# Ledger of designs, part 5: peptides against a protein of PDB entry 5TDY

Target 1, 88 residues: chain A of PDB entry 5TDY
Amino acid sequence: EKKIDGRRKAAVLLVALGPEKAAQVMKHLDEETVEQLVVEIANIGRVTPEEKKQVLEEFLSLAKAKEMISEGGIEYAKKVLEKAFGPE

## One batch from the design tools (peptide; made by RFdiffusion4, then SolubleMPNN; from b2_p23_1 with F6Y I11L E16K F18M E23K)

Design b2_p23_1_s3
Fold by OpenDDE base, seed 4:
Structure b2_p23_1_s3 (fold): chain B 88 residues (1-88), chain A 23 residues (1-23)
Amino acid sequence: as target 1 above (88 residues)
Amino acid sequence: EEPSFYTEEELEELLKKMEELLK
């Protein structure tokens, strides 16, 4: 695995979540943090399937450990991973 | 609608923690 900058990881994750879910998260964050994330997203450029996979799997691991997503959510996330890792 | 995270607050918390860990 290639090392991915933390800020980039956040951007990749938010993009993968989609605008609706990303907004749900960011609306609870402070203005400065949101702006920082938006900048990272705007400059995300091309995201490789490998990057998407790494970030999403890391996210899922943490989310599962904290029991922050339902079983249905996990299954949905797997589908997201499949789309993210699959052909672009 | 789609299955999702338990709450928006929980998802927010996770994101914050991830940001901290990823720095």
Scores: peptide ipSAE 0.075, ipTM 0.578, DockQ to the pose 0.031
Fold by OpenDDE base, seed 5:
Structure b2_p23_1_s3 (fold): chain B 88 residues (1-88), chain A 23 residues (1-23)
Amino acid sequence: as target 1 above (88 residues)
Amino acid sequence: EEPSFYTEEELEELLKKMEELLK
């Protein structure tokens, strides 16, 4: 498993969420962080299938472990990522 | 000081916010 830069992982996730939900997330972040995230998203370039898979697995693993979202929400997240990046 | 998403710990906090929106 190759290490992915944290800034890049955040950008990948925000893109996967879509602009509306990404905006809601960023409303809870400070201005400096938002500005940096926008830069990362703008320069995201090509995301490899391996990166997509790793980012998804990390997110879902964390979500499941902390039970922060419902099972339906986890399934929704999978569908969102499939639509954004295609099935793996 | 780095933005709150650069470290793994700070990324986890960002993920927490995202998780809340997926409820």
Scores: peptide ipSAE 0.064, ipTM 0.606, DockQ to the pose 0.039
Fold by OpenDDE base, seed 1:
Structure b2_p23_1_s3 (fold): chain B 88 residues (1-88), chain A 23 residues (1-23)
Amino acid sequence: as target 1 above (88 residues)
Amino acid sequence: EEPSFYTEEELEELLKKMEELLK
C-alpha cells in the first residue's frame, strides 16, 4: 500500500463522491478550506483504480472505527469496491 | 504526520456528512 498525503486523499474522496455530493459536503466547510480543496481537485490528475480503492477503503475503515456506519454496510461497500476496482 | 486539511474532530464531522451522502 502506497502512502498518499492527506490533501490528495481528500481530493480523491471528493471526486469519488461526484460534484453534487462533494458540494453538499463542502457547504459545511469554511470558504478557505473549500478553495484549497477545489485547487487540489483541479490538480488531481490521474487517479489509479488502486489509489481510489485505497482511499475509499480507508474512509470506510475510519467511519467504522468512529461507529458512524454498521459493519454490514462497510462490508457491502468493500465488496462493491472490490468488484469495481479489484485485481485486473 | 501526514498533511491534512482537518483536525481529527473536523475530519469526523466530514466523514459523517460523507457517509450520509453515500447511503
Scores: peptide ipSAE 0.063, ipTM 0.574, DockQ to the pose 0.040
Fold by OpenDDE base, seed 2:
Structure b2_p23_1_s3 (fold): chain B 88 residues (1-88), chain A 23 residues (1-23)
Amino acid sequence: as target 1 above (88 residues)
Amino acid sequence: EEPSFYTEEELEELLKKMEELLK
């Protein structure tokens, strides 16, 4: 498994959410963090199938482990990421 | 383990906000 730095993972997740939802999330972050994330998004380049898989699985794993997302929410998240990055 | 861009607490907050938007 190839390493993906935290900054890049965050950028991939935000892109997957879409610009509207990503903006809503970033409203809860400090200005400096937002600026850093915007830079990462602007320089994201190509996301490989392996990276897409790792990001999706890690996001879902973290959400499940913390019991934060309902089953319906998890299914929707899968669909959002699939539409954003293509099918696995 | 590679550290996250966010601390554990910050990541939890972010995921919570994502959860709300994914409803």
Scores: peptide ipSAE 0.062, ipTM 0.541, DockQ to the pose 0.037

## One batch from the design tools (peptide; made by RFdiffusion4, then SolubleMPNN)

Design b2_p25_1_s1
Fold by OpenDDE base, seed 5:
Structure b2_p25_1_s1 (fold): chain B 88 residues (1-88), chain A 25 residues (1-25)
Amino acid sequence: as target 1 above (88 residues)
Amino acid sequence: IEEVKKLSPELIAEIIKELLEKEEE
């Protein structure tokens, strides 16, 4: 996997959410952050399916870490397998 | 992933804030 900076991750997510959902999210951010993200979105360019999947799975993982949703998903499954059968 | 769209806007915003905060060195 390629490393993606946090700013790009946020932009990819917001685009994936769609205008309505993204707007709802933006209402919870300060003006400076909103402006920053708008710039990132404007310059997002091409988003590969792999990048989109990577970002969305990470957000789901982060949400689950906050115990706001049930555990599961590809990212969580990967972590489980790594801990259980990876080099240790 | 449609599951992401089910997350509350507030939660997503919170995660974004934390990502951007960690990015700022």
Scores: peptide ipSAE 0.652, ipTM 0.911, DockQ to the pose 0.635
Fold by OpenDDE base, seed 3:
Structure b2_p25_1_s1 (fold): chain B 88 residues (1-88), chain A 25 residues (1-25)
Amino acid sequence: as target 1 above (88 residues)
Amino acid sequence: IEEVKKLSPELIAEIIKELLEKEEE
């Protein structure tokens, strides 16, 4: 797994969501943040399938941690099991 | 991606804010 900075992650996600959903998300961000993300999106360049998958899985994991959402996703499942039984 | 699209915009925004905050020095 290659390290991706937070700004890049956000841009990758927003592009993956599509214009409509991305716009809905940005309505909840302050103006300065929106401007920052627009720049990141404009300069996103090429997004590999691996990078996209990595970002989406991380977001799903973080989302499930914040809200009571049903478990799903290979990476999330691995993390859950590791936290539950890894320290054993 | 379909699963992510089902997430609320509010939740996604919260996660983004946290990611950006972690990048702040």
Scores: peptide ipSAE 0.644, ipTM 0.910, DockQ to the pose 0.656
Fold by OpenDDE base, seed 4:
Structure b2_p25_1_s1 (fold): chain B 88 residues (1-88), chain A 25 residues (1-25)
Amino acid sequence: as target 1 above (88 residues)
Amino acid sequence: IEEVKKLSPELIAEIIKELLEKEEE
């Protein structure tokens, strides 16, 4: 997989969320951060399906790591089992 | 994307803050 910097990850996510949800998120950020993200969004260029999928999956993973959303999903279950008992 | 849209704006903002903080140079 290609490495994506944090700034681009945020921009990709915000675009994927749509203007309504993105605006709600922006209200929780300081003025300087908002300005930074607006620039990133304006210069986002093309977002491949693979990049979008990668970013969204990472955000879901990070959200679960904060224990702020319900747990679930086959892939998450696999990761739990792997950490607990190994790949076998 | 629908799954991500279910996340609270506050949670998403927190994650973004942390991502940007880690990338700060």
Scores: peptide ipSAE 0.653, ipTM 0.911, DockQ to the pose 0.655
Fold by OpenDDE base, seed 1:
Structure b2_p25_1_s1 (fold): chain B 88 residues (1-88), chain A 25 residues (1-25)
Amino acid sequence: as target 1 above (88 residues)
Amino acid sequence: IEEVKKLSPELIAEIIKELLEKEEE
């Protein structure tokens, strides 16, 4: 799995959300952050299905953790497996 | 993507802010 910069993660997510939802999100960001993300989006280039999937899964995991609701899915399963059997 | 779209814009924005803060040099 390739490591993705946080800046790129945000850009990939915003593009995936579509313009309407992305606009709603950006209304909660300061002007400097918005400008930064616009540059990232403008130069996002190719987004592979694998990259998009990775980003969306991570965001979903982070959202669940932040709201302190039960977490599940592939990302959580990967963490469990790594901690249980990775060192062995 | 449908699950992510169900998240509030406020929550998504908070996560983005935190990700960008960690990346800041």
Scores: peptide ipSAE 0.647, ipTM 0.911, DockQ to the pose 0.606

Design b2_p25_1_s2
Fold by OpenDDE base, seed 4:
Structure b2_p25_1_s2 (fold): chain B 88 residues (1-88), chain A 25 residues (1-25)
Amino acid sequence: as target 1 above (88 residues)
Amino acid sequence: IEEVKKLSPELIAEIIKELLEEEEK
């Protein structure tokens, strides 16, 4: 897999979330961070399906770790993504 | 991505902060 830097991961996620959810997230970040992310989003270019899947998978994994959920690791994250993207 | 959208904005923001902090080395 290709390595993605944290800045790009954040941008990919925010774009994937859509403007409304992204805005909600941005409200919890400081002004400088918001400015940085806006620049990253503006210059995001093309996001491949593989990159998007990779980022979302990692975010779900990190979210699990933060919430100390025990439902599963990367495999669970993949299943969640498959469930979410399946109907698409 | 609906499953990701279910995550709280606070949680997502925390993760983003950590990602940016780690990259800012």
Scores: peptide ipSAE 0.627, ipTM 0.902, DockQ to the pose 0.587
Fold by OpenDDE base, seed 1:
Structure b2_p25_1_s2 (fold): chain B 88 residues (1-88), chain A 25 residues (1-25)
Amino acid sequence: as target 1 above (88 residues)
Amino acid sequence: IEEVKKLSPELIAEIIKELLEEEEK
């Protein structure tokens, strides 16, 4: 698994969310942060399915860790299987 | 992505802030 920096993770997520949801999220960020993320999004380049999957699963995990959602069992199970047997 | 879309914008923003703070170090 390739390590993805936080800046890129945020950009990948925002693009995946679509413009409507992304706009709602960015309303909660300060101007400087918004400008930073816009640059990251503008230069995001290619986002592989693997990278997108990795980012989305991490966000779900982080949300669960904050006790904001009860979902996430399937993501954990998938992670365990991948660690044990690799992609198949 | 449908599961992530269920998260509130506020929560997603909080997670993003934390990720960016970690990178700032």
Scores: peptide ipSAE 0.628, ipTM 0.902, DockQ to the pose 0.625
Fold by OpenDDE base, seed 3:
Structure b2_p25_1_s2 (fold): chain B 88 residues (1-88), chain A 25 residues (1-25)
Amino acid sequence: as target 1 above (88 residues)
Amino acid sequence: IEEVKKLSPELIAEIIKELLEEEEK
C-alpha cells in the first residue's frame, strides 16, 4: 500500500464524486479550504485505479465510523465495494 | 464510487476536514 497524503486523498475523492456532488461537499468547507482543494484538484495529474480504490475504501471506513452504524476498517469497506460494484 | 456518492455531503466534508488536519504539523 502506497502512502497518500490527506490533501491528495481529498482531491482524488472530489474528482471521483463528479462536479455536482463535489460542489455539494465544498459548500460545507471554509473558503480557504476550498481554495486549497481546488489547487490540489487542478494538479491532481493521473490517478491510478489502485490509488482511487485505496482512497474510496478509506473514506467508506471513516464514514462508517462517524455514522456509528457498524464496526469495520478498510477491509470491511473493501468488501462493501466489491459486493456492490465488483473488484477494481 | 456509487457507495461514496450515497454519503451525505456533510459527512464527506467532515472526513475531508479531518484528513487535512492530520497533515498539519
Scores: peptide ipSAE 0.623, ipTM 0.900, DockQ to the pose 0.625
Fold by OpenDDE base, seed 5:
Structure b2_p25_1_s2 (fold): chain B 88 residues (1-88), chain A 25 residues (1-25)
Amino acid sequence: as target 1 above (88 residues)
Amino acid sequence: IEEVKKLSPELIAEIIKELLEEEEK
């Protein structure tokens, strides 16, 4: 597993979210941060399935740690499917 | 990605801020 810097993680996530959801997220960030992330997104280049999986799983883990999500049967099943067939 | 899309924009933004803070050292 390769180390990914935080800036890259954020960019990978935002691209994965799609324009609409990413825009909603951006509304909660300061102008300087938005500009920084736009640059990262513009230079994101190739994102491997492994990298995408790694980033998304970390975000879900962080969200769980903040007790903002639960790990029910459906959520667990989705994680299993993502690990087996793709990080979508 | 569907699981992540279910997260609130506020929560995602909060996590992003924390990730960026950790890099700024």
Scores: peptide ipSAE 0.627, ipTM 0.901, DockQ to the pose 0.579

## One batch from the design tools (peptide; made by RFdiffusion4, then SolubleMPNN)

Design b2_p26_2_s4
Fold by OpenDDE base, seed 5:
Structure b2_p26_2_s4 (fold): chain B 88 residues (1-88), chain A 26 residues (1-26)
Amino acid sequence: as target 1 above (88 residues)
Amino acid sequence: DPLLEEVKKYSPEEIAEIIKELLAEE
């Protein structure tokens, strides 16, 4: 697994969300942060499927750790098991 | 993309909070 810096993670996330959702997100960030992220997005280059997956998984991990959304179900359970024990 | 669909379930404000954390890591 390749190391991704936080700035790039944020940029990858925003690009993955699409311009409409990304714009909504940016409304909740300060001006300097927005400018920083715009630069990162402009210079994002290629995003591999592995990189995108890594960023989205980390997002979900952080969001669930904060208990922002209580989501159970089979799919979440599978992800927990994969993280804990790896693929069987 | 199942992961992306899960992410999109969060509000823009909630996503922004996570982004702030990503930007704070060293």
Scores: peptide ipSAE 0.736, ipTM 0.953, DockQ to the pose 0.706
Fold by OpenDDE base, seed 4:
Structure b2_p26_2_s4 (fold): chain B 88 residues (1-88), chain A 26 residues (1-26)
Amino acid sequence: as target 1 above (88 residues)
Amino acid sequence: DPLLEEVKKYSPEEIAEIIKELLAEE
């Protein structure tokens, strides 16, 4: 995997969400942050499928770790077990 | 995209909180 900086991750995420959802998200950010993200989005260039997948997976990992919502899922359950007891 | 659809289940506010975390990496 390639290392992606946080600013890039945020931009990739917002672009992936689409303009409607991204706009809703930005309403919860301060003005300076919004301006920063707009610049990042404008200069995002091409997003590879691997990069997009990596960002979305990291988002889900972070969101679930914060227990924002309960979704379950076999893949997530396997990740939890692997982290708790090691690979098997 | 099943990953994206799962991400979209989170509210804009929840997504914004994660974005703040991502930006804090800098």
Scores: peptide ipSAE 0.736, ipTM 0.954, DockQ to the pose 0.733
Fold by OpenDDE base, seed 1:
Order: sequence, then C-alpha cells, then structure tokens
Structure b2_p26_2_s4 (fold): chain B 88 residues (1-88), chain A 26 residues (1-26)
Amino acid sequence: as target 1 above (88 residues)
Amino acid sequence: DPLLEEVKKYSPEEIAEIIKELLAEE
C-alpha cells in the first residue's frame, strides 16, 4: 500500500464522484479550500485502480467511524472482516 | 464500482466533512 497525502486523497475522491456530485460537495467548503482542491484535481495525473480503491475504502472507514449514517454498520463490519480474513 | 456506490450514499455535506479531515492530516 502506497502513502497518499490528504490533499491527493481528497482530489481522487472528488474525481471519482464525478463533476456533478463533486460540485455539490464543494458548496460546503470555503473558497480557499475549493481553490486548493481545483488545483489538485487539475494536476491529479494518473490515478491507479489501487489508489482509487484505497481512497474510497478510507473514506468509508472514516465515515463509518463518525457514524454519519447509522444504518448498515453491522453489514459493513461483516464485509470488512470477510475481506480482511477471507472466507474460512 | 461497489465502493463508489457506497460512497455516493453519503450527502454532499457529509462527504465535505470527511474531505476537511483529509485536508487536516499532519
């Protein structure tokens, strides 16, 4: 697993979401942050499938930890364990 | 992409909060 800085993680996430959803997200960020992210997105270059997967998984981990959506916690935990240890 | 579909279930505001955390990483 490669180290990804937070700024790049955010850019990868926004690109993965697509322009419509990304624009909606940016409405909740201050102007300076938006400008920063636009620069990161403009210079994102190549995003590997592994990098994308890593960023999305971290997002879900953080979101679940914050219990932003209280529903589906148990099922998500099961999936995490299954992927971590495999079917045995 | 199952992961992306799960991410998209969160609201723009919720996603923005996570982005703020990512940008605050030391």
Scores: peptide ipSAE 0.734, ipTM 0.952, DockQ to the pose 0.690
Fold by OpenDDE base, seed 2:
Structure b2_p26_2_s4 (fold): chain B 88 residues (1-88), chain A 26 residues (1-26)
Amino acid sequence: as target 1 above (88 residues)
Amino acid sequence: DPLLEEVKKYSPEEIAEIIKELLAEE
């Protein structure tokens, strides 16, 4: 696993979401942040499947940790534990 | 893409909050 800086993670996430959803997300960010992210997206270059997967998984981890969605988290918790402590 | 579909279940506002956290990383 390669380390990805937060700025790139955000850009990868927005690109993965597609333009419509990404635009909706951008509306909740301040102008300076939007400008920053637009630049990052413009210079994103190639995104590998591994990088994309890593970013999406981290997003889900953070979102679940914040309990943003009220759903049964047992299955997700199991997946996290398996990845963290299971055989590599 | 099952992961992406899972991510898309979150609202734009929720996603934005996570992005803010990502941008605050040091």
Scores: peptide ipSAE 0.734, ipTM 0.952, DockQ to the pose 0.705

## One batch from the design tools (peptide; made by RFdiffusion4, then SolubleMPNN)

Design b2_p27_6_s4
Fold by OpenDDE base, seed 4:
Structure b2_p27_6_s4 (fold): chain B 88 residues (1-88), chain A 27 residues (1-27)
Amino acid sequence: as target 1 above (88 residues)
Amino acid sequence: LEELLEEVKKLSPEEIAEIIKELLAEE
C-alpha cells in the first residue's frame, strides 16, 4: 500500500464523485481551500484502481468514526468482541 | 469500487466536506 497525502486523497475523492456532487461539497469549503483543491484536481494525473479503493475505504472509515454512518456485519462484530473480551 | 463510491455518495455534501477538511489538516 502506497502512502497518499491528504491533498491528493481529497482530489481523488472529488474526481470520483463527479462534477455535480463535487461542486456541492466545494460550497462547504472556504475559498482558499477550493482553489487549492482545484489545482490538485487539475494535476491529479493517473489514478489507479488501487489508489481509488484506498481513498474510498479511508473516507468511509472516517465517516464511520465520526458516526456519520452506522456499522454492521462481521467487522462490527469483531470490534464488539474486541471490546468485550480483548484481543485473542 | 462502484459500491464504495455509492456508499460515499450517500453522505451529505456537508459530511464529505468535513472529512475533506480533516484530510487537509494532516501533517
Scores: peptide ipSAE 0.714, ipTM 0.945, DockQ to the pose 0.711
Fold by OpenDDE base, seed 2:
Structure b2_p27_6_s4 (fold): chain B 88 residues (1-88), chain A 27 residues (1-27)
Amino acid sequence: as target 1 above (88 residues)
Amino acid sequence: LEELLEEVKKLSPEEIAEIIKELLAEE
């Protein structure tokens, strides 16, 4: 798993959401942040399926950790087990 | 991937923005 900087993660997510949803999200960010993210989006280049998957999974993980959504799913369960008892 | 994206889309714009703010502050 390659490390992705936060700015890149945000850009990948915003592009994945589509322009309408992304615009709604941007309304909750300050002007400077919006400008920074627009630049990141403009320079996003290629997004691999692996990178996209990693970003989406992290977003869901963070959302669950903040109790925004209910916990569940096979991948989440695996992560819990790995954290608790190691890779095997 | 589409399944994951649909799950993320279920979050409100404000909730997604909160997560983004955290990501932008992680460094």
Scores: peptide ipSAE 0.707, ipTM 0.945, DockQ to the pose 0.670
Fold by OpenDDE base, seed 1:
Structure b2_p27_6_s4 (fold): chain B 88 residues (1-88), chain A 27 residues (1-27)
Amino acid sequence: as target 1 above (88 residues)
Amino acid sequence: LEELLEEVKKLSPEEIAEIIKELLAEE
């Protein structure tokens, strides 16, 4: 797993969301941040499925930690078990 | 991946923005 900086994560996320949703999100960010992210998006280059997955997983983890979404579901349960006991 | 993305999209733009701010503030 490659290390992804926060700016890159945000850019990958915004691109994944699509122009419409991304635009709505950016309305809640300050102008300087928006300009920064636009540059990051413009230079995003290749985004692998693995990188996209990593970013989305981390994002959802953060959202759950902030109680924006409920914790649960079969996939979440699998993640818990995987972290607790490994692939055994 | 699509399921993950759909789950993310369920969040409001404001909620997503809050997470982005957190990502930009890390490290």
Scores: peptide ipSAE 0.710, ipTM 0.945, DockQ to the pose 0.668
Fold by OpenDDE base, seed 5:
Structure b2_p27_6_s4 (fold): chain B 88 residues (1-88), chain A 27 residues (1-27)
Amino acid sequence: as target 1 above (88 residues)
Amino acid sequence: LEELLEEVKKLSPEEIAEIIKELLAEE
């Protein structure tokens, strides 16, 4: 995976969310942060599918770690199988 | 990708903002 800085990750997500959802999110950020993110969005340039996927997966991982959503997904499924049947 | 995005969208705006704050705090 290519290393993406946090500012870029946030911008990629906000663009991916679309203007309506992004606007709702930004209401929960301080004014200085909003200004920073607007600049990042303005200069986001090209976002590849790979980059978008990487960002979204990291977001979901962080959300699960914070117990915002139930554990699940491919990695969780792998853990379940390991516990149930072992590594083989 | 769309499925992943829909999962993210299920989070509340506040929850998403919290994660963004953490990303912005990364070194």
Scores: peptide ipSAE 0.713, ipTM 0.944, DockQ to the pose 0.682

## One batch from the design tools (peptide; made by RFdiffusion4, then SolubleMPNN)

Design b2_p29_2_s1 (from b2_p29_2, 9 letters changed)
Fold by OpenDDE base, seed 5:
Formats: C-alpha cells, structure tokens, sequence
Structure b2_p29_2_s1 (fold): chain B 88 residues (1-88), chain A 29 residues (1-29)
C-alpha cells in the first residue's frame, strides 16, 4: 500500500464526485483552500483503482470516527460512494 | 459533510488524532 498525500486524497475524491457535486463540497471550504485544491485537481493526472480504493476506505473510516454516519447507514453510504467512484 | 473530511486531510495534526479515534471505534466493533 502506497502512502497518499492529503491534498491528493482530496483531489481524487473531488474528481470522483464530478464537477457539480465537487463544487457543492468546495463551497464549504475557504477561498485559499479551494484555489489550492483546484490546482491539485488540474494536475491530478491518472488516478489508479488502488488510489480510489484507498481514498474511499479512509474516507469511510474517518467519517465513522466523526460519527457522521450511523452504524446502520454505513453500508448504504458505502454503496453510494462506490457508485460515485465508478466501476472497477 | 464531505468537506469536513477534506479539512482533516489538509490538517496533518488533526488527521493523526482522528485516525487514532478511528482505530478505537473499529476495535469496539
């Protein structure tokens, strides 16, 4: 397993969401952060299936830790996110 | 809500603490 930079994790997630949903997420970030992420997205290059998997798994783990998703909602959230990342 | 996780990824100190909590949560399950 390769260690992924935090900025790259964010970029991978935002690209997977698509431009419309990514924009809705970024409106909750400060202007400077948005500018940094836009640059990172522009230079993201190719995203491997392994990177997508790592980002998704860590996202769910952290979301659980922050109690953003209930135990009963975990499987549902996983299915939604997996579909957003596309087929592998 | 997704933005909250992105903020964590951009803050290495906060992320480290949250990862510790994540490990504890997974252990209790």
Amino acid sequence: as target 1 above (88 residues)
Amino acid sequence: MVAEIIKEWLDPEALEELKKKAEEVEKKR
Scores: peptide ipSAE 0.609, ipTM 0.891, DockQ to the pose 0.416
Fold by OpenDDE base, seed 4:
Structure b2_p29_2_s1 (fold): chain B 88 residues (1-88), chain A 29 residues (1-29)
Amino acid sequence: as target 1 above (88 residues)
Amino acid sequence: MVAEIIKEWLDPEALEELKKKAEEVEKKR
């Protein structure tokens, strides 16, 4: 498994969510962070299917660890996020 | 909240601790 930078993970996720949803998420971040992420998004380049998969899986793993989603909600969350990432 | 996970990704120390917890949760599954 190839290591992905944290900022890149965030950028991959935000791009996958699309501009409208990404904007909603970024409202919860400080201005400096938003600016950094915007730059990262602008320079994201090619995102491989493997990166998307890794980012999604880690997101779900961390979300579970933070008790943001229940076991029963995992499959639902996967479907929502996969739809957000869009069909390849 | 998606932003919470993003904050973790941007905080190396917090992320490391959370990843340890995540690993433990996954092992129990």
Scores: peptide ipSAE 0.619, ipTM 0.894, DockQ to the pose 0.405
Fold by OpenDDE base, seed 1:
Structure b2_p29_2_s1 (fold): chain B 88 residues (1-88), chain A 29 residues (1-29)
Amino acid sequence: as target 1 above (88 residues)
Amino acid sequence: MVAEIIKEWLDPEALEELKKKAEEVEKKR
């Protein structure tokens, strides 16, 4: 597994969510962070299937650790995220 | 909240602590 920069992980996720959902997420971030992420998104280049998979898996792992999703909600969350990351 | 995970990715110290917790949680499952 290749190490991915945290800013790149965020950019990959935001692009996968699409502009409308990404905008809603970014409303919860401070202005400086939003500006930095916009630059990362603009320079994201090619996102490999491996990067997408790694970002998805780490997202779910961290969400579990923060108790953001219940055990029963994991499968549902996985399906939702797979739909967001799937179509290319 | 998706934004909370993004904040973790942008904070190396917080992310390291959360990853340690994630590993312990996964060991129990």
Scores: peptide ipSAE 0.614, ipTM 0.893, DockQ to the pose 0.408
Fold by OpenDDE base, seed 2:
Structure b2_p29_2_s1 (fold): chain B 88 residues (1-88), chain A 29 residues (1-29)
Amino acid sequence: as target 1 above (88 residues)
Amino acid sequence: MVAEIIKEWLDPEALEELKKKAEEVEKKR
């Protein structure tokens, strides 16, 4: 499995969410971080299905570890994010 | 929120700790 840089993971997720949703997320980040991520997004290039899957799975795993989502909410969150990534 | 996870991805030390916790949570499943 290929190791993905943290900034790349963020860029992949933000692009998948789309510009409107991504903008809403980025409002919670500091200006310097936003600038860095914008550069990563601009240079994201091709995102493989493997990267998308890896980013989504890690996101859910980390969110669960931080107790941000309940066990019952995992399936819902997964569906929402899968829709955002679009059909493969 | 999504931004919280992004912050983790941008902090290697914090991410490593959180990944360890995630592994423990998954093992208990």
Scores: peptide ipSAE 0.617, ipTM 0.893, DockQ to the pose 0.411

